# Peptides against a protein of PDB entry 6D0Y, part 21

Target 1, 225 residues: chain A of PDB entry 6D0Y
Amino acid sequence: ETEDHLESLICKVGEKSACSLESNLEGLAGVLEADLPNYKSKILRLLCTVARLLPEKLTIYTTLVGLLNARNYNFGGEFVEAMIRQLKESLKANNYNEAVYLVRFLSDLVNCHVIAAPSMVAMFENFVSVTQEEDVPQVRRDWYVYAFLSSLPWVGKELYEKKDAEMDRIFANTESYLKRRQKTHVPMLQVWTADKPHPQEEYLDCLWAQIQKLKKDRWQERHIL

## One batch from the design tools (peptide; aimed at target 1 H5)

Design b2_p15_3_s4 (made by RFdiffusion4, then SolubleMPNN; from b2_p15_3, 7 letters changed)
Fold by OpenDDE base, seed 4:
Structure b2_p15_3_s4 (fold): chain B 225 residues (1-225), chain A 15 residues (1-15)
Amino acid sequence: as target 1 above (225 residues)
Amino acid sequence: SELEELIRQKMEEEA
């Protein structure tokens, strides 16, 4: 059955083959494009599923979606809508690990020309605005900051190239929140090396420091975060 | 493309 085979093709893309990954993705995009008139809903669902469940293939599937979107089927918009719906469902279910991965996936779609930079900035503005809401648990506020910061390795360069002023405002608001939030007491445990001590740091403060360094380095990653 | 055609052929075989 063709529908079952589509699942197999989508799930197995990126596996070892005689052709390059780029060639395989172009080929698969062509096949999927041809089948969209009959299987659009199924294809959308499959792509959402693999985007959610196969984090190791993030760039493969964002690229695939980008290729499909470039074929002028308005596929990207429908896919993003489905992903946003899934993100909302994940948040309602308190599945924060899935939710943060979906945000990272959406972030990389900016690089694939599926999501416009201003739209992603608006999403991050919404995330950081949660820190200003009253009667919201800190764990929720912390998660939105984490989701924002942890997604910047994928999209920070693009957003600062196109929306630097807006990004600076988001950073300022984030910094302000991090300074005023309550922190879990961390024992003064330090790992002492011969040349430099590394104090134990709260996870959001640590992430903030890493992102600040990445920003300072003009989004050139020197090591895996 | 040639690859697209090959993929389509495989899809038909497994359908």
Scores: peptide ipSAE 0.027, ipTM 0.552, DockQ to the pose 0.650
OpenDDE base, seeds 1, 2, 3, 5: peptide ipSAE 0.012, 0.014, 0.012, 0.013; ipTM 0.449, 0.456, 0.442, 0.454; seeds 1, 5 fail the geometry check

Design b2_p15_4 (made by RFdiffusion4)
Pose (drawn by RFdiffusion4):
Structure b2_p15_4 (pose): chain A 225 residues (1-225), chain P 15 residues (1-15)
Amino acid sequence: as target 1 above (225 residues)
Amino acid sequence: AELEEWKEERLEEIE
């Protein structure tokens, strides 16, 4: 009964309401502490559900996990372990669109001080390391590069300031791979073949240009909540 | 107590 009260309470946080978003998260994180001794097992799999199925509300739930971790270290560890467990499950089942949501979630948890930045940089340079794997499809290398680049809008500023020597090695490996990719197939996937008024760019070249501009902008982006 | 009141308000708003 109260479990249903916990689920609908987690899913609806951040919707339109009289209270501010921050007031709602601080209040919700407080009630999840009180119910945590009895319902630790349930609260855990619900937060795992929203991290997997609600990427649009991503930053809302990473802050919520961040608050619970600052107050309860063992819960933060159990959750991160569950995320690593699910990331493996998703990659094994060939659910890559679902896996990028989990990687994005783990990345943004660095901003919430739940995950140390060096651990995240180590995972990313293993992602880009897939560009060196031989006898594998380009789409495999593309996805692991995509998972890295697409997470940087959230975690980009933090990972670079803390560790820029290893991040530049990652960017160098990334730029080297992007230049040697074959783009012969792009015309079959363009809605317009014309370059005017708007070019229809290959998705990785587009994301690369976007990330490099954000880098020149000192990693300041003004949209992500 | 304050948190119980806040929780009851939130459940009523959701219903």

Design b2_p15_4_s1 (made by RFdiffusion4, then SolubleMPNN; from b2_p15_4, 4 letters changed)
Fold by OpenDDE base, seed 3:
Structure b2_p15_4_s1 (fold): chain B 225 residues (1-225), chain A 15 residues (1-15)
Amino acid sequence: as target 1 above (225 residues)
Amino acid sequence: SELEEWRKKRLEEIE
């Protein structure tokens, strides 16, 4: 496959086809695997780009990366590294909307066996640990809690199956923080969601309640929060 | 979802 053709294939996966989505993903994974020796860098860049820019295809691309990761090039690892770099860049640029989506994407990669559950737990531990940092704006603390909680619909089930004790500790720390945090309006909070803003002072509390209910329901939900 | 169910089975097969 030519470089331009690879771009077309990757960008258009999931669109109308005579074949099923599953068959198309399997086929594309095969094509990409065959071309990795010659176009690994290009494929990596393309997948990172579509993962970042096409949130509506989150599950499609996590699945694709999962299929590729199961093959011989350890491509999933390189992809994760690229995504982590992008996450760090987004945070540095205060692009919190992109950052939270990247965390969700990474979370779903756990389900695709690209990221190990312990690694994701460690990431969330690092996020929640920000709530314990001194001389840090509450907006920073709140965002990391938001990033953690808002990702659990994608990965909470897997993490509790594998690391329930660690997750319980994270939840306890989160709950403690939410109880003691100030519930004041912060304009920066609006950056975290594209939806119509609810009272910002209650947003995390609402999310917490939703996640608690999800946990109680054994992480079974009818719709993604 | 259907895709998620499929990928779970498929990944188990190829890993």
Scores: peptide ipSAE 0.685, ipTM 0.966, DockQ to the pose 0.036
OpenDDE base, seeds 1, 2, 4, 5: peptide ipSAE 0.681, 0.684, 0.684, 0.679; ipTM 0.965, 0.966, 0.966, 0.965

Design b2_p15_4_s2 (made by RFdiffusion4, then SolubleMPNN; from b2_p15_4, 6 letters changed)
Fold by OpenDDE base, seed 3:
Structure b2_p15_4_s2 (fold): chain B 225 residues (1-225), chain A 15 residues (1-15)
Amino acid sequence: as target 1 above (225 residues)
Amino acid sequence: SELEKWREEKLKEIK
């Protein structure tokens, strides 16, 4: 395979095909594995790029990485390392939108058996620990809590199945922070419901409530039309 | 999703 062909294969996976998506993913994983000896760096860069730039294909690419990791464990590790580096760079550059998506991507990699549950728990512990840092703007503390909570729809079930005690501790720390933080009250655009019986809830408090409900529902989310 | 179910079955033996 040529480098250009690899790029095409990776970028176009999930598009219309005569074969099933699952078959295409498995086939692509095999092709990529076979080409790693010659194009490892290129493949690594391509996967990082599509993981970062194509959020609509999150599940497709996490699955692909999972399949590839199963074939080549070392490459899977290198990919995770690259993604962690990218996350750190995004945080340093204050690119919080990219950063939160990367956290979600990494979270779903736990479901793909690429990242171990304890490692993800450790990451979230590190995030929530920011709430305990002194002389840090609340916006920084809030973001790390947001990044944690907003990733739980992807990985909360797995983490509670394997690390329930640690997760409960993180939740307790999060709840404690949310209770003592200063809440922001700004006019919000009326988007969801024309007739709201109560004022708009602060975004982190709202997210917290949603996650608590999700947890209560055993991490099974219902689709909203 | 069907994809998620498939990948779980496919990858469950890894970890």
Scores: peptide ipSAE 0.572, ipTM 0.925, DockQ to the pose 0.034
OpenDDE base, seeds 1, 2, 4, 5: peptide ipSAE 0.567, 0.571, 0.570, 0.569; ipTM 0.922, 0.924, 0.924, 0.924

Design b2_p15_4_s3 (made by RFdiffusion4, then SolubleMPNN; from b2_p15_4, 5 letters changed)
Fold by OpenDDE base, seed 4:
Formats: sequence, C-alpha cells, structure tokens
Structure b2_p15_4_s3 (fold): chain B 225 residues (1-225), chain A 15 residues (1-15)
Amino acid sequence: as target 1 above (225 residues)
Amino acid sequence: SELEKWREEWLKEIE
C-alpha cells in the first residue's frame, strides 16, 4: 500500500459499501497491521488527523484503533502518546474545538480497552485541577471543565463502574468551580417551542445539568422530543 | 449503537 492509498482507505471507512461496516473495519485493520512495519508513523499521523477532523466518525476510528491495538499491543500506547502531543499542540494554537474532539476520542478509547480507566480518571483529574490554578484566564478553566463534562457521554459509565469514588471527587470539585465562576452574559436568540419555551442558561451550567441527569439515569441516553 | 455492541463482542473474545 502507498501512503496515499492508506489515507484514502482510512478516510473513506464507514462510507456506503457493499460490505458491512464491521467487515470493512476488520479488513482495514488487517491492511494497516500489515503496513505498520513500513508506515507506522504515517498511520499514526493519519489516525490522529481523522480523529480531530472527522468527529462524526469517532466510534468508527476508535474501534479501528482498538482493533489495531488488539493486533499490536504496542500500537495503542504509541497512538495515545501521539494524541496527547497533538492535544497539547491544539491547545497552544487555541484550537479548542479540535482539542475537545481529541479528548472525546481518547475517552471512547477507554471503551475499546486502549486506555485504562484509571489513566482516564487521572487525565480528568488533571483537567479539573486547572480550575484551581491561579492567575489563568477563566476561558481556559472553563474549557477544561467543558472538555471533561462533554466527554462523559462516551466514558462516564465505564469510569463510574470502576472508579466511582474518584469520579465523585472530580464531580465535587467541578460543582464547586461552577458555583464560584463568573457567568458570562451573551446575546443569543431565544429558542421557543410550541408548548414549552426553552429558558436561556449559561452553557456550562446547562451541560452540568445534562450530565447530572445522565448520571442519575445510570449513563443511559434517552431520546428527548 | 450497533457498532458499539459489535466491538464489545470482539473485546470479550480477545480478553
């Protein structure tokens, strides 16, 4: 396989095909595994790229990484290290949207047994600890809380099953921060429904409420009309 | 999702 061909295969996985998605993923994993000796660095970079640029395919690519990790037990660790480096670079570049996609991707890798639950808990502890840093912009503190909370739909269930006490501590620290942070008033279009108007709420408070409900529902997502 | 269910199955197989 050429590098260009690998890029095409990786980017197009999950698109309409005569074969099932599962079959395509297994096939692609086999191709990539065979090419790791020659193109490991390129494959790592490509997967990192699609992780940050194609968030709509998050579960497809986490599954792919999981498959590769199962086939090559060193691959997962190397990939995670690359992702962490990219995350740091994204933050330095103030690309917060890209950064959050990476955090969510890493979160779902826990479900693929690429990242251990304790490691993810430690990462989130580090994120929330930023709220306790002195002389830093609130936008930075808010982002780390956002990154943590917005990733829990993907990994909250797994983390609470294995590290409930530690997660409760993180939640307590998060709640404490949300209570003391300065709220920003932004002009926004008010959204109305036919029967119940949707009240305006600060975005982190809204997210917190959503996550609290999700937690209460034992991390089972429900369709809301 | 169906994909998530599928990967849970092969995860059990490799462990």
Scores: peptide ipSAE 0.338, ipTM 0.873, DockQ to the pose 0.034
OpenDDE base, seeds 1, 2, 3, 5: peptide ipSAE 0.334, 0.335, 0.332, 0.329; ipTM 0.872, 0.873, 0.872, 0.872

Design b2_p15_4_s4 (made by RFdiffusion4, then SolubleMPNN; from b2_p15_4, 5 letters changed)
Fold by OpenDDE base, seed 4:
Structure b2_p15_4_s4 (fold): chain B 225 residues (1-225), chain A 15 residues (1-15)
Amino acid sequence: as target 1 above (225 residues)
Amino acid sequence: SELEEWREKKLEEIK
């Protein structure tokens, strides 16, 4: 396969096809595996690109990476390393939207057995530890909490199954921070009506409540978050 | 999701 063709295959996976999505993913994984000797760098770059630019296909591409990792463990490791580097670059560039997508992608890679649960817990511990840093803007602290909480729909179940004590500690630290942080006074959209009474909350407080409910429900989603 | 369920089974098989 040519580099251009690989790009096309990777970018178009998940589109309507005569074959099932699962079959297409297996087929693509095979093609990519075969081309790794010649196009590893290109494939790494392409997968990193779609991971950060096509969040609507997150599960498709994490699955693809999972399949590739199972076939070539070294490649999986290199991909994760590349993603971590990209995450650092995104944060350095203050591209927080890209960064959060990368964190969610990495989170779902735990479910694909590409990233070990303890490693993801360690990452989240590092994120929440930022809340304890002094002389940093609150927006930075808030983002790391947001990145942590907003990723839990993808990985919370797995992490609590394997590292419940550590996760509880992270939750306690998060709760403590949310209670003591400065509340922002910004205009909020009034989206709740009288038939569905719900207090208006700051976005992190709202997210926290949603995640606590999700946790209480044993990480079984009842609503789209 | 269906995809997630499939991949869990598939990845276990190919390990």
Scores: peptide ipSAE 0.573, ipTM 0.937, DockQ to the pose 0.036
OpenDDE base, seeds 1, 2, 3, 5: peptide ipSAE 0.569, 0.570, 0.573, 0.568; ipTM 0.936, 0.937, 0.938, 0.936

Design b2_p15_5 (made by RFdiffusion4)
Pose (drawn by RFdiffusion4):
Structure b2_p15_5 (pose): chain A 225 residues (1-225), chain P 15 residues (1-15)
Amino acid sequence: as target 1 above (225 residues)
Amino acid sequence: ATEEANEERLEEARE
């Protein structure tokens, strides 16, 4: 019964309400502490559900996990382990669109001080390392590069300031791969073949240009909540 | 009833 009270309470946080978003998260994180001794097992799988199925509300739930971790270290560890467990499950089942949501989530947890930045950089340079794998489809290399680049809008500022020597090695490996990709197929996927008024760009070249501009902008982006 | 009970718990937590 109270479990249902916990689920609908987690799913609806951040919706329209009289209280501010921050006041709601601080209050919700407080009640999840009180119920945690009895319902640790259930609270855990619910947070795993929203990290997998609600990527639009991503930053809301990473802050919530961040608050619980600052107050309960063992819960933060159990959750991260569950995320690593689910990331493997998703990649094994060929659910890559679902896996990028989990990678994005792990990345943003660095901003919440749940995951150390070096651990995240080590995982990313293993992602880009897939560009070196031989006898594999370009789409495989593309996805692992995408998972890295598409997470940087959230975690980009933090990972660079803390470790820029290894991040530049990653960017160098990334730029080298992007230049040697074959784009012969793009015309079949363009809604318009014309370059005017708006070019229809290949998705990785577009994301690359977006990330490099954000880099030149000192990693300041004014949209992500 | 579920929504009222949750709102009461949240109000307590904010205090």

Design b2_p15_5_s1 (made by RFdiffusion4, then SolubleMPNN; from b2_p15_5, 8 letters changed)
Fold by OpenDDE base, seed 2:
Structure b2_p15_5_s1 (fold): chain B 225 residues (1-225), chain A 15 residues (1-15)
Amino acid sequence: as target 1 above (225 residues)
Amino acid sequence: SLEEENQKRLKKALE
């Protein structure tokens, strides 16, 4: 395979085909594995790029990486390391939108057996621990909580199945932070229902409520968050 | 195992 062909294959995976998505992914994983000896760096870069720039294909590419990792654990590790580096770079550049997406991507890699559940729990523990740091702007603390909570739809089930006690601790710390953090002092919008008007929740409070509901529903999503 | 080594690397990267 040529570099251009590899790029095309990687970018177009998941598009409608006569074959199943699973078959296509397995096939592509095989092709990429075979080409790793010659094009490892290129493939790594391509996968990192599509992982960052094509959020609509998140599960496709996490699955692909999972398949590749199963075939070549070293490559899987290198990919994760590259993604972590990218996450750090995004944070340094204050690109929080990219950063949070990368956290979600990494979260879904747990489901694909690329990242171990304990490692992801440790990451989230680190995130939430930022809320306990005194010399950190609230915007940063809020982001880490947001990154954690907004990633749980992708990994919450797995983490609670394997690390329920640790997750409960993280949740407790998160709840504690949400209760004590400063909220905007501007009048909140109200949602009027047939029953009663209620104030619009702050975005983190809203997300927290959604995640609590998701947790209560045993992480079975009934709507798009 | 290779998998274990990979997980160790990952753990370190996630610190």
Scores: peptide ipSAE 0.037, ipTM 0.723, DockQ to the pose 0.022
OpenDDE base, seeds 1, 3, 4, 5: peptide ipSAE 0.031, 0.013, 0.025, 0.036; ipTM 0.715, 0.504, 0.652, 0.732

Design b2_p15_5_s2 (made by RFdiffusion4, then SolubleMPNN; from b2_p15_5, 7 letters changed)
Fold by OpenDDE base, seed 5:
Structure b2_p15_5_s2 (fold): chain B 225 residues (1-225), chain A 15 residues (1-15)
Amino acid sequence: as target 1 above (225 residues)
Amino acid sequence: SMEEKNQKRLEEALK
């Protein structure tokens, strides 16, 4: 009964309530901490599950884990280890969509003070180093670059504040790879302008341009809704 | 710090 209740609490966090989201998360963190002695494995599994299956609540659950980590750093470490294991399993299973999302989730955990910035930099260095491997298909190399670039909206600011030199090196290596890789152009949806539609860019080149713009804007996202 | 402690764990997990 208690386990079912925990599942409900974890799954429903972020729903409309009389209290602020932050207050609710703090409360839930307290409840989960109190139950760790009896239900650590269950709570760990639940958090991993919602982290994977509810991408719309990414910031909610990274914040929750951050709060839990502040209360119990051992549990935070175990959670990170579990997520890394899941990432490895996803890669082995060729589930690239899940894998890239897990990288984004881990990236936001840096912002929540669960993962140290140098560790995330090391992960990204490892990712980009795959581009230098000879016996790896380009689709694999492209994925690691995609995983790196697509995670920067969540962690780029923090990493450049703490490890600017290392990040510049990673960017240089990424740029070099993007210039030399084979590009495939498939016409899909065209954005029409007053004169002529804009040419469709290759997805990594497009993402690279977006990240360069974000970096130029000091990692401040300015979206016009 | 908690971050430093978890950093070591993460580094090991990344291997």
Scores: peptide ipSAE 0.052, ipTM 0.776, DockQ to the pose 0.021
OpenDDE base, seeds 1, 2, 3, 4: peptide ipSAE 0.050, 0.045, 0.023, 0.042; ipTM 0.773, 0.752, 0.605, 0.746

Design b2_p15_5_s3 (made by RFdiffusion4, then SolubleMPNN; from b2_p15_5, 9 letters changed)
Fold by OpenDDE base, seed 5:
Structure b2_p15_5_s3 (fold): chain B 225 residues (1-225), chain A 15 residues (1-15)
Amino acid sequence: as target 1 above (225 residues)
Amino acid sequence: SLEEENQRRLQQALA
């Protein structure tokens, strides 16, 4: 396979095909594995790139990485390391939107058996621990809490199944922080239902309420059409 | 174990 061909295959995966998505992903994983001896660096860069630039295909690429990790565990590890480096670079560059998305991507990698649940719990413990640091602006503390909470739709179920006690501690610390932090209020569109009106809340408080409900619903998302 | 190795790698990457 040529580098250009690999790029095309990786970028176009998930598009309409005569075969199932699962079949296509398995096939692509096999192709990529076979080409790792010759194109490891290129494949690694390509996967990191599409993971960052194509958020609409998050589950496709996390699944692909999961399949590839099952075939080549070392490469899976290198990919995770590369993504963590990218996360650090994004934070250093003040690209918080990219950074939070990378955290979500890493979170979904837990479901794909690329990252162990205890490792992700440790990451979130580190994030929430920032709320206890002195001489750190609240905006930074808020971001880490946001990154944690906004990732739970992707991984909360798995983490509570594996590390419920640790997750409860993280939740308690998060709740404590949210109660004592300074709140800013910006007018936003309110969603009203006849039975359960949604009050206007600060963005983190709103997210916290959503996550609490999600947890109560055993991490099953219900979409309102 | 694979889990331990994974945890080690991730911790090293996060350090």
Scores: peptide ipSAE 0.101, ipTM 0.792, DockQ to the pose 0.020
OpenDDE base, seeds 1, 2, 3, 4: peptide ipSAE 0.018, 0.021, 0.012, 0.043; ipTM 0.576, 0.554, 0.536, 0.605

Design b2_p15_5_s4 (made by RFdiffusion4, then SolubleMPNN; from b2_p15_5, 8 letters changed)
Fold by OpenDDE base, seed 5:
Structure b2_p15_5_s4 (fold): chain B 225 residues (1-225), chain A 15 residues (1-15)
Amino acid sequence: as target 1 above (225 residues)
Amino acid sequence: SLEKENEKRLQEALS
């Protein structure tokens, strides 16, 4: 395969075809594996790019990386390292939107057997530990909590199945921080019913309540719309 | 496991 063709294949995966998505991803993983000896750097860059620029295809590309990791674990490791480097760069550049999405992407890689649950727990422990640092602005501390909580819809079930005690500790620390932090109240549009009220809350408090409910629902997300 | 070897790399990257 040529570099241009690989780009096309990677960018267009998930488009409607006669075959199932699973079959297409398996096929693409095979093609990419075969081309790694010649185009490893290009493939790595392409996968990092689509992971960053196509958030609507998050599960497609995490699955693809999972399949590729199963074929070549070394490449999977290099991909994870590249994503972590990009995360660090995004944080240094104050690109919080990109950074939080990268955390979500990495979180879903746990489900794809690319990242071990204990490693993701360690990452979240590091994030929540920032809340204990006195010389860090609250906006920074809030972001790490947001990054943690907003990633749990993707990986919370897996982490609690394997590291429930550690997760409980992280939750306790998070709750403690949320209770003592300064709150900013901005009116937002909310979907609510009389029997299921959703009072106006600060964005992190709102997210915390949603995650607590998700946890109680055994991480089964229910859509109201 | 498939992710066992990558765990070491991730831990190093997280440092």
Scores: peptide ipSAE 0.247, ipTM 0.868, DockQ to the pose 0.022
OpenDDE base, seeds 1, 2, 3, 4: peptide ipSAE 0.017, 0.224, 0.011, 0.194; ipTM 0.515, 0.860, 0.507, 0.845

Design b2_p15_6 (made by RFdiffusion4)
Pose (drawn by RFdiffusion4):
Structure b2_p15_6 (pose): chain A 225 residues (1-225), chain P 15 residues (1-15)
Amino acid sequence: as target 1 above (225 residues)
Amino acid sequence: SELEEEVLEEHEEEL
């Protein structure tokens, strides 16, 4: 019964309400502490569900996990382990669109001080390392590069300031790969073949240009909540 | 504690 009270309470946080978003998260994190001794097992799989299925509300739930971790270290560890467990499950089942949501989630947890930045940089340079794998489809290399680049809008500022020597090695490996990709197929996927008024760009070249601009902008982006 | 109470009251009103 109270479990249902916990689920609908987690899913609806951040919706329209009289209280501010921050006040709601601080209050919700408080009640999840009180119920945690009895319902640790349930609270865990609910947070795993929203990290998988609600990427639009991503930053809301990483902050919530961040608050619980600052107050309960063992819970933070159990959750991260469950995320690593699910990331493997998703990649094994060929659910890559679902996996990028989990990678984005793990990345943003660095901003919440749940995951150390060096651990995240080590995972990313293993992602880009897939560009070196031989006898594999370009789409495989593309996805692992995409998972890295698409997470940077959230975790980009933090990972660079803390470790820029290894991040530049990653960016160098990434730029080298992007230049040697074949784009012969793009015309079949363009809604318009014309370059005016708006070019229809290949998705990785577009994301690359977006990330490099954000880099020149000192990693300041004004949209992400 | 006051925020927790507010969150629980809002949840009960929704039910």

Design b2_p15_6_s1 (made by RFdiffusion4, then SolubleMPNN; from b2_p15_6, 5 letters changed)
Fold by OpenDDE base, seed 5:
Structure b2_p15_6_s1 (fold): chain B 225 residues (1-225), chain A 15 residues (1-15)
Amino acid sequence: as target 1 above (225 residues)
Amino acid sequence: SELAKKVLEEHEKRL
């Protein structure tokens, strides 16, 4: 009964409430901490599950984990280990969509003080280093670059504040790779406003341009979605 | 995230 209740609480956090989201997260973190002695494994599994299955609540659950980590440092470590294992499993299973999302989730955990900035930098260095591997399909190289770049909206600011030199090196390597890689153009989306609509830009080049703009804007998102 | 910053800072003040 208690386990079912915990599942309900974890799954429903962030939904409409009489209290603020911040208050609800603080309260839930307290409840979960109190139950860790008896239900650590269950709570760990639940958090991993919702982290994977509810991407719309990414920041809610990273924040929750951040609170739990602040209360119980060991639990935070175990959660990260579980997520890394899941990332490895996703890659082995060729589930690249899940894998890239997990990288984004881990990236936001840096902001939650669950993962150290240097550790995330090291991960991204490892990702970009794949571009230098011999006899590897470009799709593999592209994916790791995509995983890196697509995660920067969540963590770029923090990483540049703490590891600017290392990040610049990663960016230089990324830029070099993007210039020399083969490009596939799929004209699916075009600018409608012009007589001669602009063709859809290659997805990594487009993402690179977006990230460069974001970096120039000091990692402040000013666009309206 | 902004949420994380706010919540964690407030939490730290309460500890």
Scores: peptide ipSAE 0.372, ipTM 0.913, DockQ to the pose 0.044
OpenDDE base, seeds 1, 2, 3, 4: peptide ipSAE 0.364, 0.372, 0.371, 0.368; ipTM 0.911, 0.912, 0.913, 0.911

Design b2_p15_6_s2 (made by RFdiffusion4, then SolubleMPNN; from b2_p15_6, 5 letters changed)
Fold by OpenDDE base, seed 5:
Structure b2_p15_6_s2 (fold): chain B 225 residues (1-225), chain A 15 residues (1-15)
Amino acid sequence: as target 1 above (225 residues)
Amino acid sequence: SELAKKVLEEHEKEK
């Protein structure tokens, strides 16, 4: 395949087809595997690009990377390294929206057997540890907590299945931080129950409550977070 | 994701 053709295939995966998405992903993975000897760098770059630019296809591309990793053992690691570099660059550039999305993407890679659960736990431990740093503005500390909590819908189940004790520690530290931090009130969408309106909460407190509910529900998403 | 689980499990079975 030519580089241009590979780009087209990668960008268009998940679009309407006569075949199932699963079969299309398997087929594309096979094509990409065959071209890795000649176009590994290009394929890596393309996948990093679409991962960043097409957030609506997050699970498609994490799955694709998972397939490639299953076919080529070293590919997943190289991809993760590239994504981590991009994460660092995003943070350096103060692009926090991209950064949090990258963390979420990496989180779903745990489900794809590309990133080991202990490695993701370690990353989250590092994030939450920022809350203990006194020389860091609260906005930065809040971001790391947000990045952690907002990624749990994708990986919380897997992490608690394998590292429940460590996750409980992270949760305890997070809860402690949320209780002592200064709160900023911003307009939020109101969530209503049948008979009782939910009070408007600070965004991290709201997210924390949602994640606690998700955890209680054994990480089954029954409601929109 | 459910997609990942399904696809990767099927891939292993087809090897």
Scores: peptide ipSAE 0.317, ipTM 0.884, DockQ to the pose 0.045
OpenDDE base, seeds 1, 2, 3, 4: peptide ipSAE 0.311, 0.315, 0.313, 0.312; ipTM 0.881, 0.882, 0.882, 0.880

